# Designs tried in a protein design run: peptides against a protein of PDB entry 3JWR. Part 91

Target 1, 323 residues: chain A of PDB entry 3JWR
Amino acid sequence: TRELQSLAAAVVPSAQTLKITDFSFSDFELSDLETALCTIRMFTDLNLVQNFQMKHEVLCRWILSVKKNYRKNVAYHNWRHAFNTAQCMFAALKAGKIQNKLTDLEILALLIAALSHDLDHRGVNNSYIQRSEHPLAQLYCHSIMEHHHFDQCLMILNSPGNQILSGLSIEEYKTTLKIIKQAILATDLALYIKRRGEFFELIRKNQFNLEDPHQKELFLAMLMTACDLSAITKPWPIQQRIAELVATEFFDQGDRERKELNIEPTDLMNREKKNKIPSMQVGFIDAICLQLYEALTHVSEDCFPLLDGCRKNRQKWQALAEQ
Target 2, 298 residues: chain A of PDB entry 3JWR as posed
Amino acid sequence: TRELQSLAAAVVPSAQTLKITDFSFSDFELSDLETALCTIRMFTDLNLVQNFQMKHEVLCRWILSVKKNYRKNVAYHNWRHAFNTAQCMFAALKAGKIQNKLTDLEILALLIAALSHDLDHRGVNNSYIQRSEHPLAQLYCHSIMEHHHFDQCLMILNSPGNQILSGLSIEEYKTTLKIIKQAILATDLALYIKRRGEFFELIRKNQFNLEDPHQKELFLAMLMTACDLSAITKPWPIQQRIAELVATEFWEQGDQVGFIDFVCTQLYEALTHVSEDCFPLLDGCRKNRQKWQALAEQ

## One batch from the design tools (peptide)

Design b1_p26_1_s3 (made by RFdiffusion4, then SolubleMPNN; from b1_p26_1, 16 letters changed)
Fold by OpenDDE base, seed 2:
Structure b1_p26_1_s3 (fold): chain B 323 residues (1-323), chain A 26 residues (1-26)
Amino acid sequence: as target 1 above (323 residues)
Amino acid sequence: AQARIEAERQELAARAEAGEAIPKRI
């Protein structure tokens, strides 16, 4: 395609020029082509292209295929969300120095998972999918959308001319797919809530060990969630704009819940309760985000900008909730 | 060698796809 030819022939700017190592990064000024260039730079600077012998054209095609399989009519859970999740992963690996704690296969899997974790997202949560008796709710009991995202990820990876994993051995390929699946499934906040207590207790007791395979898996899950929620850590103007996108998508779901299911939406999904957004954001930060970024900062002190950003945004939302 | 690796990858992908469904009936 013309898009593929343009991407494959383009000079890829440095990570410094693209600012993709910054925790404060914003994609708002970037074109779709520039987001694809940033993504190529992430794979290159993590040594994934070299170590796994990726063909440049195949990587370009894969990135464009992933981007194409996000919906444009979804306000938040779109390509820009996946791209920002992957950028936060890249920043955590580089600036947060987590790269030195992980294998090349784990890094490869996390970057693919971050880009793929919301593929074909429909702008509705698992609860809506279950209550609407959607065909996907017949395939999966729990984490319905996250299983679908993984299925979409696997389909793209196996598609002709998109096989970025063709340089791996069979065992490396199996390991990578296992980690990708675990990482995508970890983005279900219900699983985060279930598992986080074990992670926080290991940190609190100073018993956390990345050489333990179970604790490694737990850490990768927490890191995925930390990147997925990373909008809450951004400078206030960025956080506020992303919160408006999230609210738009949630209100669109709530409007469908009223119309299609004849139910009153929860406060989070209720357009009529827009005035509760600041207090709900404070509650979300306190219940979900703060302890996660605190624990991540205990694993790597260089991740402190995420915690600091989260604390600053809590103060901003609290000040709006008091008005 | 490469064709065999690719065939085994496709089989593994199909097994991952089939084996990792948490069916609603379980």
Scores: peptide ipSAE 0.026, ipTM 0.578, DockQ to the pose 0.015; fails the geometry check
Fold by OpenDDE base, seed 1:
Structure b1_p26_1_s3 (fold): chain B 323 residues (1-323), chain A 26 residues (1-26)
Amino acid sequence: as target 1 above (323 residues)
Amino acid sequence: AQARIEAERQELAARAEAGEAIPKRI
């Protein structure tokens, strides 16, 4: 395609020029081409292109295929969300120095998972999919959308000309797919809430060990969630704008819940309760975000900008909730 | 043992979905 030719021929700027190592990064000013160039730079600077013998054209095609399989009519869970999740993963690996704690296969899997974790997202949550009796709800009992996202990821990886994993051995390929699946499934906040207690207890007891395979898997899940939620850590103007996109998508779901399911939406999904957004953001930060970024900062002190950003945004939301 | 861990996994996930409107609020 003309888009593939343009991407494959383009000079890829440095990570410094693109600012993709910054935890404060924003994609708002970037074109779709620039987001694809940033993605190539992430694979290159993580040594994934070299270590796994990726062909440049195949990587370019894969990135464009992933981008194409996000819906344009979804306010938040689109290509820009997946791209920002992957950028936070890249920043955590580089600036947060987590790269030195992981294998090349784990890094490869996490980057693919971050880009792929919301593929074909419909702008509705698992609760809506279940209550609407959607065909996907018959295939999966839990994490319905996250299983679908993984299935879409696997379909793209196996598509002709998109096989970025063709340089891997059979065992490396199996390992990589296992980690990708676990990382995508970890973006279900229900699974996060369930598993986080074990992680926080290991940190609290100073018993956390990345040489333990189970603790490694647990850490990768927590890191994936930390990147998926990373909009809460952004500078306040960026945080406000992303919160507006999330609110738009949630209100669109609530409007559909009223119309299609004849139910009253929760305060989160209710357009008429827009004034509760600040207090609900404080509640979300306290219940979900703070302990995660505290624990991540305990594993790597260089991740502190995520925790500091989250604390600053909590203060801003609290001040708005008191008005 | 694994099947029970997975079933408890599903029940806690379902309770988190049903009881806490866990805002994926970003």
Scores: peptide ipSAE 0.079, ipTM 0.614, DockQ to the pose 0.231; fails the geometry check
Fold by OpenDDE base, seed 3:
Structure b1_p26_1_s3 (fold): chain B 323 residues (1-323), chain A 26 residues (1-26)
Amino acid sequence: as target 1 above (323 residues)
Amino acid sequence: AQARIEAERQELAARAEAGEAIPKRI
């Protein structure tokens, strides 16, 4: 395609020029081509291209295939969300110094997972999929969408000319796919809620050890969630704009719940309760986000900008909730 | 103020872990 030719021939700017090491990064000013260039830079600067012998054209095609398999008519869970999740992962690995704590296969898996974790997202949550009797709800009992996202990820990875993992041994390939699957499934907040207590207790007791395979898996899951939710950490103007996109998507679901399922949506999905957004954001930060970024900062102090950003946005949302 | 925020955070976290519907995503 013309897009592939343009991407493959383009000079890839440095991570510094692209600001992709910054936790404060915003994609709002970036074209789709520039987001793809940023993604190439992430793979390159994590040594993944060299270590796993990725062909440049294959990587370019894979990135464009991943981007193509996000829906343009979904307000939030689109390519830009996946790209921002991957950028936060890159920043956490580089600026947050987490790269030194992980294997190259884990890093490879996390970056692929971050880019792929919401593939073919339909702008509706697992609860909607279950209640709508969607065919996907018959395939999986829980984490329905995350299983679908992984299936889409696997489909792309196996597609002709998209095989970025072709340089891996059979064992490395199996390991990488296992980690990708676990990382994508970890983006189900229901699984996060179930598992986070173990992580926080290990941190609190100073018993956290990344040399333990179970604790490593737990950490990768927590890191995925931290990147997936990272918009809550962004500078206030960015956070506010992303929260509007999320609200739009949730209200679109709520409108569908009313129309298609004849149910009253929850406050989160209810367009009529738009005035509750600030208080709901405070509740979300308190219930889900703060402890995660605190724990992540205990694993690596260089991740503090995520925690600081989350705290600052909590204050901003609280001030709006008091008005 | 900080102690109150921490207590409220722990309460909301406990409610979320108990399966209460909380705001998900940013």
Scores: peptide ipSAE 0.163, ipTM 0.721, DockQ to the pose 0.385; fails the geometry check
Fold by OpenDDE base, seed 4:
Structure b1_p26_1_s3 (fold): chain B 323 residues (1-323), chain A 26 residues (1-26)
Amino acid sequence: as target 1 above (323 residues)
Amino acid sequence: AQARIEAERQELAARAEAGEAIPKRI
């Protein structure tokens, strides 16, 4: 395609030029082409292209295929969200120095998972999918969308000319897919809530050890959640703009819940309760985000900007909730 | 210790399912 030719022929700027190592990064000013160039840079600077012998054209095609399988009519859960999740992962790996704690296969899997974790997202949550009796709800009982996202990820990875994993051995391929699946499923916040207590207790007791395979898996899940939720850590103007996109998508769901399901939406999904957004954001930060970024910062102190950003945004949302 | 962790997980999961407005996804 013309898009592929343009991407494959383009000079890929440095990570420094693209600012993709910054926890404060924003994609708002970037074109779709520039987001794809950033993604190539992430793969390159993590040594994934070299270590796994990725063909440049195949990587370009894969990135464009992933981007194409996000819906443009979804306000938040689109390519830009996936791209920002992957950028936060890249920043956590590089600037947060987590790269040195992980294998190349784990890094490969996490980056693919971050880019793929919301593939074909429909702008509605698992609860809506279940209550609407959607065909996807017949395939999966739990984490319906996250299973669908993984299926889409696997479909793309196996598609002709998109096989970025073709340089892997059979065992490396299986390992990578296992980690990708676990990482995508970990973005179900219900699973995060179920698992986080173990992680926080290991941290609190100074018993956390990444050499333990179970604790490694747990850490990768927590890291995925930390990147997925990373909008809450962004500088206030970026945070506000992202919160507006989230609110738009949630209100669209709430409007559909009223119209299609004849139910009163929760305050989070209720357009009429937009004035509760600041207090809900404070509640979300306190209940979900703070402890995660505290624990992540304990694993790697260089991840502190995520915690600091989250704390700053809490104060901003609290000040708005008091008005 | 593991039983207490599991109980706390179940309680937090139940609270999340019971629609305590833990804003689930940002």
Scores: peptide ipSAE 0.154, ipTM 0.708, DockQ to the pose 0.157

Design b1_p26_1_s4 (made by RFdiffusion4, then SolubleMPNN; from b1_p26_1, 17 letters changed)
Fold by OpenDDE base, seed 1:
Structure b1_p26_1_s4 (fold): chain B 323 residues (1-323), chain A 26 residues (1-26)
Amino acid sequence: as target 1 above (323 residues)
Amino acid sequence: AQARIQAERAELEERAARGEAIPKFI
């Protein structure tokens, strides 16, 4: 395609020029081409292109295929969300120094998972999919959308001309797919809530050990959630704009719940309850986000900008809730 | 749908630039 030719021939700017190592990064000013160039830079600077012998044209095609399989008519869960999740992963690996704690296969899997974790997202949550009796709800009992996202990821990875994993051994390929699946499934907040207590207790007791395979898997899951929720850590103007996109998508779901399912939406998805958003954001930060970024900062102190950003945004939301 | 999302995004960007309270459940 003309888009593939343009991407494959383009000079890829440095990570410094693109500011993709910054926890404060914003994609708002970037074109779709520039987001694809940033993605190439992430793979290159993590040594994934060299270590796994990726062909440049195949990587370019894969990135464009992933981008194309996000819906353009979804306000938040689109290519820009996946791209920002992957950028936060890249920043946590580089600036947060987590790269030195992980294998090349784990890094490869996490970057693919971050870009792929919401593939074909429909702008509705698992609860809507269940209540609407969607065919996906018959295939999966739990983490319905996350299973679908993984299936879409696997389909793209096996598609002609998109096989970025063709340089891996059979064992490396199996290991990578296992980690990708676990990482995508970990973005289900219900699974996060179920597993986080074990992680926080290991950190609190100073018993956390990345050489333990179970604790490694647990850490990768927590790191994926930390990157997926990373909009809450952004500088206040960026946090504001992203959370408006989330509210737009949630209100569109709530409007559909009323119209299609005859259900009164929760306060989170109710357009008439928009004035409760500041207080609900404080509740979300306290219940879900703060302990995660505290624990991540205990694993790597260089991740502190995520925790600091989350704390600053909590203060901003609290001030709005008091008005 | 795309035009509505773009218009809502632009309105939200303008409101964010004004420092208005913006609904943001992540």
Scores: peptide ipSAE 0.035, ipTM 0.398, DockQ to the pose 0.086; fails the geometry check
Fold by OpenDDE base, seed 2:
Structure b1_p26_1_s4 (fold): chain B 323 residues (1-323), chain A 26 residues (1-26)
Amino acid sequence: as target 1 above (323 residues)
Amino acid sequence: AQARIQAERAELEERAARGEAIPKFI
């Protein structure tokens, strides 16, 4: 395609020029082409292109295929969300120095997972899919969308001209797919809530050890969630804009719940309760986010900007909740 | 590696044929 030719021929700016190592990064001013260039830079600067012998054209096609499989009519769970998740992963790996704690296969899997974790998202949660008796709800008992996202990811990876993993051995390929699947499934917040207690207890007891395969898997899951939720850590003007996108998508679901399911939406998805957003954001930060970024900062102190950003945004939301 | 990738792909293509969302490619 013309888009592929343009991307493949483009000069890829440095990570410094693109500011993709910054935890404060914003994609708002970037074109779709620039987001694809940033993504190429992430693969290159993590040594993934070299170590796994990726062909430049194949990587470009894969990135564009991933981007194409996000819906444009979804307010939040779109390509820009996936791109921001991947950028936070890149920043955590580089600036947060987590790269030094992981294998190249784990890094490869996490970056692919971050870009792919919401593929074909429909702007509705698993609860809506279950209650609407959607065909996907017959395939999976829990984490319905996350299984679908992984299936979409795997289909893209196996499609002609998109096979960025073709340079891997059979064992490396299997390992990578396993980690990708685990990482995508870990973005279900219900699984996060179930598993986080073990992670926090290991940290609290100073028993956390990345050499333990189970603890490694747990850490990768927590890191995925930390990147997926990273909007809460952004500078306040960015946080506000993203919160508005999230609210828009949730209200669109709530409107559909009223119309299609004849149910009253929860306050989070109720357009009439928009004045509760600031207090709900404080509650979300306290219940979900703070302990995660505290624990991540304990594993790597260079991740402190995520925790600091989260704390600052809590203060801002609290001030709005008091008005 | 290629044979297994082909097998996984064939399974996913069969699932997609049952009405699952088919990915779009460039």
Scores: peptide ipSAE 0.058, ipTM 0.681, DockQ to the pose 0.017; fails the geometry check
Fold by OpenDDE base, seed 3:
Structure b1_p26_1_s4 (fold): chain B 323 residues (1-323), chain A 26 residues (1-26)
Amino acid sequence: as target 1 above (323 residues)
Amino acid sequence: AQARIQAERAELEERAARGEAIPKFI
């Protein structure tokens, strides 16, 4: 395609020029082509292209295929969300110095997972999928959408001209797919809530050890969630704009819940309760986000900008909730 | 390796044929 030719022929700017090492990064001013260039730079600067012998054209095609399999009619869970999740992962690996704590296969898996974790997202949560009796709800009893996202990811990875993992050995390929699956499934907040207590307790007791395979898996899950939720850490103008996109998508779900399912939506998804957004954001930060970014900062102090951003946004949302 | 990739692909194609969204490729 013309898009593939343009991407494959383009000079890829440095990570410094693209500012993709910054935790404060915003994609709002970037074209779709520039987001793809940023993604190439992430693979290159993590040494993934070299170490796994990726062909440039295959990587370009894969990125464009991933981007094409996000829905344009979804307000938040689209290519830009996946791209921002991957950018936060890249920043955590580079600027947060987590790269030195992980294997190349783990890094490869995390970056692919971050870009792929919401593939074909429909702008509705697992609860809606279950209640609507969607065909996917017959295949999976829990983490329905995350299983679908992984299946979409796997289908793209195995498609002609998109096989970025073709340079891996059979064992490396199996290991990478296992980690990708675990990482995508970890983006289910229900699983996060279930597992986070173990992680926080290990950190609190100073018993956290990345050489333990179980603790490594737990850390990768927590890191995925930290990147997936990273909008809450962004500078206030960026955070506020992303929160509007999230609210739009949630209200669209709530409108569908009323119309299609004849159910009263929760406050989070109720358009009539828009005035509750600031207080709900404070509650979300306190219940979900703060301890995660505190724990992540304890694993790597260079991740502090995520925690600091989360704290600053909590104050901003609290001030709006008091108005 | 190629045979396993083909088997996984065939399974995904069969699932897609059952009404799952077929990925779009470039």
Scores: peptide ipSAE 0.029, ipTM 0.640, DockQ to the pose 0.017
Fold by OpenDDE base, seed 4:
Structure b1_p26_1_s4 (fold): chain B 323 residues (1-323), chain A 26 residues (1-26)
Amino acid sequence: as target 1 above (323 residues)
Amino acid sequence: AQARIQAERAELEERAARGEAIPKFI
């Protein structure tokens, strides 16, 4: 395609020029082509292209295929969300110095998972899918969308000309797919809530050890969630704009719940409750985000900008809730 | 970010137009 030719021929700017190592990074000014170039740079600077013998054209095609399989009519859970999740992962690995704590296969899996974790997202949560009796709800009992996202990821990885994992051994391939599946499934916030207590307790007791395979798996899940939620850590103007996109998507779901299911939406999904957004954001930060970024900062102090950003945004949302 | 990306690309395109070998990755 013309898009593939343009991407494959383009010079890929440095990570410094692209600012993709910055926790404060924003994609708002970037074209779709520039987001693809940033993604190539992430794979290159993590040594994934070299270590796993990725063909440049195959990587370009894969990135464009992933981007194409996000819906354009979804306000938040689109390519830009996946791209920002992957950029936060890259920043956490590089600037947050987590790269040195992980294997190359784990890094490969996390980057693929971050880019793929919301593939074909429909702008509705698992509760809506379940209550609407959608065909996906018959295939999966829990984490319905996250299973679908993984299935889409696997489909793309196995598609002709998109096989970025073709340089892996059979065992490396199996390991990578296992980690990708676990990482995508871990983006179900219900699973985060279920598992986070174990992680926080290990940190609190100073018993956290990445050499333990179970604790490694737990950490990768927490890191995925930290990157997925990373909008809450961004500089206030960026955070506020992303919160508007999230609210738009949630209100669109609430409008559908009312119209299609005859259900009164929760305050989070209710357009009529727009005035509660600041207090709901404070509640979300306190209930979900703060402890995660605190724990991540204990694993790597260089991740502090995520925690600091989250704290600053809490203060901003609290000030709006008091007005 | 966009202005820096554009400036770096413009410099590289100018070098390419001069017949210099340009790496795809900088």
Scores: peptide ipSAE 0.011, ipTM 0.352, DockQ to the pose 0.011

